# Designs tried in a protein design run: peptides against a protein of PDB entry 1IK9. Part 145

Target 1, 211 residues: chain A of PDB entry 1IK9
Amino acid sequence: MERKISRIHLVSEPSITHFLQVSWEKTLESGFVITLTDGHSAWTGTVSESEISQEADDMAMEKGKYVGELRKALLSGAGPADVYTFNFSKESCYFFFEKNLKDVSFRLGSFNLEKVENPAEVIRELICYCLDTIAENQAKNEHLQKENERLLRDWNDVQGRFEKCVSAKEALETDLYKRFILVLNEKKTKIRSLHNKLLNAAQEREKDIKQ
Target 2, 207 residues: chain A of PDB entry 1IK9 as posed
Amino acid sequence: MERKISRIHLVSEPSITHFLQVSWEKTLESGFVITLTDGHSAWTGTVSESEISQEADDMAMEKGKYVGELRKALLSADVYTFNFSKESAYFFFEKNLKDVSFRLGSFNLEKVENPAEVIRELIAYALDTIAENQAKNEHLQKENERLLRDWNDVQGRFEKAVSAKEALETDLYKRFILVLNEKKTKIRSLHNKLLNAAQEREKDIKQ
Target 3, 195 residues: chain B of PDB entry 1IK9 as posed
Amino acid sequence: MERKISRIHLVSEPSITHFLQVSWEKTLESGFVITLTDGHSAWTGTVSESEISQEADDMAMEKGKYVGELRKALLSVYTFNFSKESAYFFFEKNLKDVSFRLGSFNLEKVENPAEVIRELIAYALDTIAENQAKNEHLQKENERLLRDWNDVQGRFEKAVSAKEALETDLYKRFILVLNEKKTKIRSLHNKLLNA

## One batch from the design tools (peptide; made by RFdiffusion4, then SolubleMPNN)

Design b2_p19_7_s1 (from b2_p19_7, 7 letters changed)
Fold by OpenDDE base, seed 4:
Structure b2_p19_7_s1 (fold): chain B 211 residues (1-211), chain C 211 residues (1-211), chain A 19 residues (1-19)
Amino acid sequence: as target 1 above (211 residues)
Amino acid sequence: as target 1 above (211 residues)
Amino acid sequence: SLWEKLKKEEEEEEKELKE
């Protein structure tokens, strides 16, 4: 089961932060449980897949698009762009929300909620879920931080090896050329020496022919 | 201001999870505000630096050690090792907690709390803090995840460059040696040719002298 | 390259050895 808690402001009580909890199985489309609280009272309702389909049909909206708007309204909280307005009557237990566009506002959904007899239990469970989520997220943060530190060390190690490889390549090239030049010069000197001996032998032979 | 919310179980109400909020400035030693709630009622008390010092002195405990135990009791929640027992009387508003060791249990601290007139406000603020903490931790997680992905890419890039550098070094060495051998062999061939010419010239001269 | 310089010097010396 998935769950999201969001802060909302009700049109009827704009000075009091309310909390909207939505819980669902895998997809919001399959239905969800909605819970509203002001920190003293709580109200709960269950919305079925058939109700979601009916609301989409009544709006002449494609079901996937409608569920996408429900997800934005109910799970994102009051996004900074007051795109969704929430209304609740404590007397009728009727909850409805509207999508506000520049030129038009329209009702996106409506639910009949039931007042919870023991709101303290719902509030305690909600706080427990928040504390569990904080602990899980802290554990993830600590893991990711340790992984970052590992990856940074591994990067530095490879970078250092790479720089050593570059330097070793340049040193190898320079050393091989120096050795090559030395051996080549020895061979050139030997060629010159043999050539001079050949010239001298030819000159001596020309002298011997001239008695 | 720093804040920590913890789950606790009261000896008087073991079936009901209570929430203990502690808030302080920089250090717990400078004093703190304690808030207890059951999700319906709330109680608050302020503990001064002087009260912390007095409690440490009354216990004949070094102040830093005492504050260290307060931090474990009040900020860690009921650690899995039931080392701290919490007691609260709703009638007297007297809160006290004990450290349970194998052989001895002793009172670690006690506070007079005041019942909050508007517990819903305290509960809403507590839930708001939990939701803010969740959002901050999620943003940190997303940042750390992106940083991990960056570091992994950077590692792969350097690793790939390193492997190319190793291969290029081996290829360079092989190519330079091949080229060197070719030139060296040419010079060796020329030396052999000149040496053979010199031997032939010497043999011809020896024939001319015998002639 | 050092190789091209060496090869050029070798070709020049081989010309000087061939007069």
Scores: peptide ipSAE 0.034, ipTM 0.830, DockQ to the pose 0.612; fails the geometry check
Fold by OpenDDE base, seed 5:
Structure b2_p19_7_s1 (fold): chain B 211 residues (1-211), chain C 211 residues (1-211), chain A 19 residues (1-19)
Amino acid sequence: as target 1 above (211 residues)
Amino acid sequence: as target 1 above (211 residues)
Amino acid sequence: SLWEKLKKEEEEEEKELKE
């Protein structure tokens, strides 16, 4: 079961924060349970897949688009833009919400709720869910923080090895060239010495022929 | 102001989860406000620094150690070990808690609470705080996740560069040695050729003298 | 490259040794 709790403001009670809980199995399209509370009273209703389909048809809206709008209205909480207006009558237990666009306002959905006999039980369970969610999110955050610290250490280690490898490559090239030049110069010196010996031998032979 | 909400079980109502909220300025030692709720009623009390000091003195406990025990009892929630037992009388509004050790149980503290006139307001504010905390923790979690993904990409990039640098170093060494051997072999061939010319010139001179 | 410079100097010295 998936669950979302949001704070909302009712048109009838704009000074009192209400809490809207939605719970569903796998997808919101398959139906959901809606719970409204003011911290004293609670109201609950079940919305079936057939009711969602009927509301979409009545609106002449494609079902996937309609479910997408339901998700934004019911699961996002009051965004700063007051795009969704929530209405509830405690007397009729009728809940409805409107989408407010710049030039158009329209009813997006409506649900009949029932007053919960023991609202304290629903409120306690809601608070428990919030506390569990906080604890789970804290544990995830601690895990991610430790993993980030590990990854940063590993990055610094490999970066340091990389810099050493670059420097070692340049040093290797320089050292090999220096060694090569030394050996090459020795060979050049020996070639020059042998050439001079050949020239001297040729000059001596020319002297021996001239007697 | 710092704040912690915990679920607790009262000895008098073990089937009903209660919520213990503690709020304080900077340090718990400087005093705190305690709020208890069952999701219908709420009770609040203020504990001063002087009362904390007096309780520590009455227990013959060092103040810092006592505050450390208060922090564990009031801020940790019910750990699995039932080390702390919570008691509350709705009639007397007297709250007390005990530390249960293997061989010793002792009262750790006691507070007089007052019944809140509008518990719904306190409950709504408590739920708001939970929802705010969830949203903040989710934002932190998303940030840490994005940073983790960044660090992992950066690690993979530098690791790949490092492996390329290692391979390039080995390839450079091999290539330089191959090139050096070729040039050195050419010089060795020239030295051998010049030596043979010198030997031939010496043999011809010895023939000319015999001639 | 250092190699190309070294090779050019070697080719020039080999020409000078061949007059």
Scores: peptide ipSAE 0.033, ipTM 0.830, DockQ to the pose 0.595; fails the geometry check
Fold by OpenDDE base, seed 2:
Structure b2_p19_7_s1 (fold): chain B 211 residues (1-211), chain C 211 residues (1-211), chain A 19 residues (1-19)
Amino acid sequence: as target 1 above (211 residues)
Amino acid sequence: as target 1 above (211 residues)
Amino acid sequence: SLWEKLKKEEEEEEKELKE
C-alpha cells in the first residue's frame, strides 16, 4: 500500500493546519482511504473505484484526466498556487474540494468521512509513518552520498590516469622521433662517407689513365 | 535550533507508542526542551545547562561522557538494544530514564514535565516538522540521485577516452617502429650497395695493375 | 607530420647524392 500525507487548510478553519492522509494500492484509480486530522480529532473514509468512475462521468471528464486532477489535489498537498480549496464540515462529516481556475471554480470531488473513535491511535500511527519515512530517506541519502563520494574518487583516478596516458603518448612520440633521427643521421653519414670514397676512387683511376 | 523526534515505550504504558521530541541550540550540553506525546496529550519541560551539569556531578560522571549518554538515550530513540528504559508518571509529570547494563541498572536522568493545555497544536507542529523533514530529505535524495547519474556518465566518458588513449599509444609505438624499420632498411641497402661498388672498384684497379 | 618532413628531407638528400 502506498501512502501520502499532506498539510491542508480548510475554508472553515484556515488558522488550523489539517493533515490529509491518502492510502491506496498501486494506483489512486483503484480507490483509496482518506484520513483527515487536526491533531486532536480524526475522520476517515474509503473511496471506491466505482465512486471515482462515477465522479468522472458526472463531471463529463475522462477518467485518467480526472484521476490526474485527484492526484494533484490530494497527493501534492496544497501546492503553492492555492489552486485547490478544501472544505470540511465536522457536523456532517462531508469533505469536498474545489479546483479554482481564473474564470471557473468547480467541485473536483466529495467524500463522506466518519469520525474516528480513537484519534490518538491514528495520530500515533501517522507520526510513526513519518518517522519511518524519515529514517528510510536518511538511509537512502547516506547511501547515495557514499556512492557519490566513491564515483567522484573513481572519476578522479581515471582522469589522472587518462592525463598521464596523454602525456606518455606525446612523450613516446617525441622520444621515438629523437631516437629515429639519431640513427638515421648515422646512416646518412655512412652513406655520404662511402659515396665520397667511391668518387675519390673514380678520380684516382681517371688520373692513373691520364701518363 | 536542532530537533529530534523519537518513538519510545514507557514502562507504565508499553502498548502505546509515545513520541519524545528534543530541541536544542547547537549542542545538547547547553540545555534542551523535551516534549512527550501519546498523540492525545502532550507534556513539555526545559532542561538547563546547570541541571545537566548537576546530574553529571551527582553521577560522578565527566560532563562530556554524560552528555554522550544523554544523546544516545534521547536522540537515538529506543535503539534496538532496549538499553534505555523510559518511565513517566502522568500524575506527577515526572519523566526519568535508566540505562540497563548486564549487571547494573542506573538512572541516567530525570525531568519534571508540565502538561500542555493545547496538545493538538504541539501535535500539529510535530507533524509539520516531520513533513518538512521528509520534503527536505526527498529534495536532497533527488539531487544526490541526479548527481550520481551525472558522475557515472562522466566516469564512463573518461574511462572510454582512457581506453582509446591506451590503445592509441600502443598503436603509435607499433606504427612508428614499423615505419622506422622500413627507412632503416632502405639506408642499410644503400650502404651495402655503395660498399659493394667500392669493393668492385678496388678489385678492378688491382686487375689493371697486374695487367 | 614530422614523419612527412623527415621523408621529404631524405628524398632531397638522396637526389643530391645522385647528382
Scores: peptide ipSAE 0.034, ipTM 0.830, DockQ to the pose 0.608
Fold by OpenDDE base, seed 3:
Structure b2_p19_7_s1 (fold): chain B 211 residues (1-211), chain C 211 residues (1-211), chain A 19 residues (1-19)
Amino acid sequence: as target 1 above (211 residues)
Amino acid sequence: as target 1 above (211 residues)
Amino acid sequence: SLWEKLKKEEEEEEKELKE
């Protein structure tokens, strides 16, 4: 079961915040239970999948588009755009809502609600759900925060290893070149020494031929 | 202002979840407002810093320890340990709570509450606070999730650079050694060639002397 | 590079050994 509670303002009672609860199974399209409360009284209605389909057909609206509008109206609350207007008669228990566009307003849907005999139970359950949701979200926040701190430590550790690897590469290159130059210079010195011995031997032979 | 709402069970009404709201400025020690509701009626009382100090003195308890017990009782709710028992008389509006230990139970505190004339307003404000807290916590969760995803990407990027640096270091060492060996072998070949020329020249001189 | 300098010095020493 999925659930959303939203704050709404009724056209009939603009000074009193009402709460609109919608509960559904997996998809809003499959039907939902709507509950309205003012913190004293409560009203509930059930909307079936067939009623949603009928409302879409009566509006000449594609079902997926209609459900998308229901989702915005009923699950987002009256956002700051006041795009949705909510109406409820406590006498008739008739709830309806309109979408207000710049140039046109139209009725999006309507529901017959029934007055709940024990509104306190509905209100208590609503508050319980809010408190449970707060606790779950707090636990998730604490988990995510600890994970962020872990990831930051892991990043710093790898960054430090990377910097050490870069420095070690440069040091390795420099050390290898220094060692190589030393060995090459020893070989060059031996070549020069052998060449000088060969020149001296040739000069001695030339002296021996000249007696 | 800080606020906490908790679920409690009253000894007088164990089948009905009650909600205990505590509101305070910066520290619970400076005093607080307590509100009790059953979803139909509400009761409120104000506890001053002087009353908290007096209750601590009457209990012969250090103030910081007493405030610590108040925080556990009033802000944690009745946790699964049932360490705190809540009592309320709707007739006298007297609220008191006890700490239950294995071998001893004692009264931790007591408050005179007043019945709220318009409980629906208190309940609506309580629900509004819950909904605001949910929205704030959801926004924090979304932010932390995005930051986790960023940190994970940054870690993967540095890890990939580190692995490339390690491989490049090993490749550098191997390449430099191969090149050095080639040059050294050329020098060794020249040394051998010059040494053989010197030996041949010595053998020719020895023939010329015998001749 | 240090390598290119070493190669050039080696080529110069090879010339001096042929002269």
Scores: peptide ipSAE 0.034, ipTM 0.829, DockQ to the pose 0.666

Design b2_p19_7_s2 (from b2_p19_7, 8 letters changed)
Fold by OpenDDE base, seed 2:
Structure b2_p19_7_s2 (fold): chain B 211 residues (1-211), chain C 211 residues (1-211), chain A 19 residues (1-19)
Amino acid sequence: as target 1 above (211 residues)
Amino acid sequence: as target 1 above (211 residues)
Amino acid sequence: SLWEKLEKEEKEEEEELKA
């Protein structure tokens, strides 16, 4: 089961924060359980897949689009100022919410809720879920931080190896050229020496012919 | 102000989870506010720096060690099974907690709490803090995830450059040696040619002398 | 490149050894 808790403001009680819990299986389209609390009382209701389909049809809205609007209204918490208005009557247990657009406000959905007999249990379970979520997110955060530190070390190691490879390539080129020039110069010197010996031998032969 | 909410079990009510909120400024040693709730009622108390010092002295414990034990008891949530036992009397508003070691249990601290007149406000504020903490941790987790993805890209980029540098170094060495060998062989051929010319010139001179 | 320079110097010196 998936769950989301959000804070909302009711039009009837604008001074006190209420909490809206929505619980569902895999997809919100399959139906959901909605719970409302003010920290003293709680109210719950089940919304079926058929009710979601009917409400989409009544609105002349495509079901996927309607479920998308439900998800924004019920799961996103207080989005940007006043996009969704929530209404609840403690007397009738009727909950409804409206989408407020610039030029149009319309009812997005309505639910009949039931007053919970033991609100403290619902509140305790809600707080437990918040604390579990905090612990899970903290553990994930610590893991991601350690992974970040690992990736940074691995990056530094490869960067250092790369810099050494660049320097080693330049040094290799320079060393190979120096060694080549030395050997080449030795061969050039030997060629020059042999050429001079040939010239001297030719001059001696020309002297021997001239007697 | 720093805050930690934990779940605890009271010896008097082992079937229902209670929540322990501790709030402090910078260090727990400077004093703290403790709040207990069962999701219906709430109780609060302020513990001063002087009371913490006195309790450490009464226990014959070094203050830093005592504050360290307070932090473990009050802030860590339910650590491993049953290390800390919590007791609260709704009648006396007396809260105390014990550290249970293998061979010794001892009272670690005690506080007089006061019943909160509006527990719903304390509960709402507690839930708000949990939801804020969840939102902050989610934002941090998303940031760390994006940073990890960045670091992984940066690592792959450097790794690919490093591999190219290694291959380029090996290719450079091979190319340089091939070119060097060609030039060296040309010079060796010229040396051999000149040497053969010298030998032929010497043989011709020996013929001319015998002639 | 250093190689192109060396190859040029070698060719020039081989031409000088050929007069």
Scores: peptide ipSAE 0.032, ipTM 0.830, DockQ to the pose 0.563; fails the geometry check
Fold by OpenDDE base, seed 5:
Structure b2_p19_7_s2 (fold): chain B 211 residues (1-211), chain C 211 residues (1-211), chain A 19 residues (1-19)
Amino acid sequence: as target 1 above (211 residues)
Amino acid sequence: as target 1 above (211 residues)
Amino acid sequence: SLWEKLEKEEKEEEEELKA
């Protein structure tokens, strides 16, 4: 089971932060449980896949698009854009919410809730879930931080090896050329010396033929 | 102000998870506010730096060690080791906790709490703090995950450049030596040829002198 | 390359020695 808790403001009680918990199996489209609390009272309702399909049909909206709007309204929390207005009657236990666009306001969904007999148990379970989520997220943060520190060290080590390899390649090329030129010049000097000896020998032979 | 919320079990109500909030300025040693809730009622007490010092003196414990024990008891939550036992009387509003070691149990601290008139406000604020902490930790997790993915890409890129540099260095050395050997062998062949011409010229001159 | 320059200079010097 997946769950999300969000803070909402009710039109009837704008000064009191309410908490909306939504719980579902695999996908929100398959149905969900909605729980509302003010920190003293709690109200719960179950919404079936058939009710979600009926609400989409009543709105003349494609089911996937409708579920996408439900996800934004019920799971994203009230972002600062006031795009979703939440309404609840504690007397009738009727919960409904509207999407407010610049030129259009429309009801997005409506649910009958039931007052929970023991709201303290629901509130305790909600706080437990928040504390578990905090602990899991802290453990994940610590793991990711250690992994980032490892990856940064590994990057610096390879970068340092790469820079050394580049410098060693340039040094190797320069050293090999310097050594090659030295050996080549020795061979050139030996060739010139042998050629001069050959010219001198030819000149001496031409002198000996001329008596 | 810093705060920590923990789950605790009271000796009087072991079946009901209670929540202990501790709030402090800079350090726990400077004093703290303690809030207890069962999800329906809340109780709050303030502990001063002088009370912490007096409790340490009454225990004949060094203040830094005592504050270290307070931090483990009040901020770490009840770990599975049941090292800390929590007691609260809803009638007297007296809260105390004990450290249970194998051979020794001792009272670690005691506080008078006051029943909160509007527990729903305290519970809502506590849930708000949990939800804010979840959102902050999620944002940090997403940042660390993106940074991890960046560092892994950067590592793979440098590793690939390093492997190419190593291969290019080995190829350069091999190629330069092959080319050098070719030029060197040409010069050695020319030296041998010139030396043979010089020997032949010397032999012909010796024939001409004998003639 | 430094090598191509060196090979060219070496070939020119070998032609001058034949001449």
Scores: peptide ipSAE 0.027, ipTM 0.830, DockQ to the pose 0.540
Fold by OpenDDE base, seed 4:
Structure b2_p19_7_s2 (fold): chain B 211 residues (1-211), chain C 211 residues (1-211), chain A 19 residues (1-19)
Amino acid sequence: as target 1 above (211 residues)
Amino acid sequence: as target 1 above (211 residues)
Amino acid sequence: SLWEKLEKEEKEEEEELKA
């Protein structure tokens, strides 16, 4: 089961933060449980897959698009754009929400809720879920932080090896060229020496022919 | 201001999860505000630095050690070892907690609380703080995750450059040696050719003298 | 490259030694 808690403001009570909890299995399309609380009273309703399909049909909206709007309205919380307006009557237990577009508000959905007899249990369970979520998120943060520190060390180690490899390549190239030039110059000197000896021998032979 | 919310179980109501909120400035030693709630009622008390010092003295405990125990009791929540037991009287509004060691329970601290007139406000604010903490922790998680993914890419890039540098070093060495051997062999061949010409010239001169 | 320069100079010197 998945759960999301959001802050909402009711049109009827804009000064009092309410909390909207939505609980669902795998997909919001399969239905959900909605819980509303003001921190004193709580109201709960179950929304079936058939109700979601009926509301999509009544709106002449494609079901996937409708479920996408439900997800934004009910799971995103009060987004920065007050695109969604929430209404609730404590007398009728009727909850409805509207999507506000520039010049047109339209009802996106509506639910009959039931007043919870023991709201304190619902509130305690909601706070427990928040505290559990905080603890899980903190554990994930600590894990990710340790992994970041590991990855940074591993990066520095490879970077240092890479820099050493570059320097070693340049040093090798320079050393090989220096050695090559030395040997080449020795061979050139030997060639010049042998060539001069050959020229001298030819000149001596030409002198011996001239008695 | 720092805040911590913890689940606690009262000895008087072990079946009902209570929430203990502690709020302080910079250090718990400078005093704190304690709030207790069952999701319906709330009780609040202010604990001063002087009260903390007095309780440490009354316990004959060093203040830093005492504050360390307060931090474990009040901020850690119910740790896995029920080392801390919480007691509260709704009639007297007297809150006290004990440290349980093998054969000895001792009172660690006690506070007079006051019943909050509007507990729903305290509960709503507590839930708001939990939701804000969840959102902040989620944003940190998303940031750390993106940084992990960046560091992993950067590591792979440097690793790939390092492997290319190693291969390029080996290829350079092999290429330079091949080229060097070719030139050296040419020079050795020329030296051998010139040396043979010199030997032939010497043999011809020795024939001419015998003639 | 330094190598190509060395090979060129070496070839030029070898041609001068034949001339």
Scores: peptide ipSAE 0.055, ipTM 0.833, DockQ to the pose 0.548; fails the geometry check
Fold by OpenDDE base, seed 3:
Structure b2_p19_7_s2 (fold): chain B 211 residues (1-211), chain C 211 residues (1-211), chain A 19 residues (1-19)
Amino acid sequence: as target 1 above (211 residues)
Amino acid sequence: as target 1 above (211 residues)
Amino acid sequence: SLWEKLEKEEKEEEEELKA
């Protein structure tokens, strides 16, 4: 089961932060449980997949688009600049919300809620879920931080090996050229020596022919 | 201001999860505000730096050690295996907690709390803080995840450059040797040719002298 | 090493040319 808690402001009680909890299985389209609380009272309703389909049809809206609007309204938490307006009557237990566009406002959805007999239990469970979520997110943060530190060490190790490899390549090239030039110069000296011996031998023959 | 919310079980009400909030400035040693709630009622008390010092003195415990035990008791949340036992009387508003060791249990601290007139406001603010903490931790998780992905890419890039550098070093050595052997073989061939010319010239001179 | 092999072959060839 997935769960999201959001802060909302009701048009009827704009000075009192309300909490809107939505719980669903796999997808919001399959239906959901909605819970509203003011920290003293709580109200709960169940919305079925069939009711979501019916509301989409009544609005003449494609189901995937309608569910997309439900997800934004119910899961995103309404900041003061949000396009969604929430209404609730404690007397009728009727909850509805509107999407406010520049020139057009329309009712997006409506639900009948039931007043919870023991709101303290619902509030305690809601706080427990928040604390569990905080603990899970903290553990994930600590894991990701340690992994970042590991990855940074591994990067520095490879970088240092790479720099050593570059320097070793340049040193190898320089050393090989120095050794080659030494051997090549010895061969050039031997060639010059043999050529001079041939020239001297030719000059001696020319002297022996000239008696 | 720092804040921590923990789940506790009261000895008087073991079936009802209570929430213990502690709020402090910089260090718990400087004093703190304690808030207890069951999701319906709330109780608050302020503990000063002087009261913490007095409780440490009354226990004949070093202040830093005492504050260390307060931090464990009040901030760690008591699981069922925790060494801390929490007691609260709704009638007297007296809150106290004990540290349970194998053969010794002792009272660690005690506070007079006051029943909050509007517990719903305290509960709403507590839920708001939980939701803000969740949002902050989620944003931090997303940032750390993106940074992990960046560091992994950077590692792969350097690793790939390192592997190319290793291969290029090995290829350079092999190529330089091949080139050097070709040039040396040309010089060796020239030396052999000049030596043969010297031997032939010596043999011709020896024939001319015998002739 | 390839160099030690090259130097050895060069030395052997210089001795054969003296002989």
Scores: peptide ipSAE 0.044, ipTM 0.832, DockQ to the pose 0.686; fails the geometry check

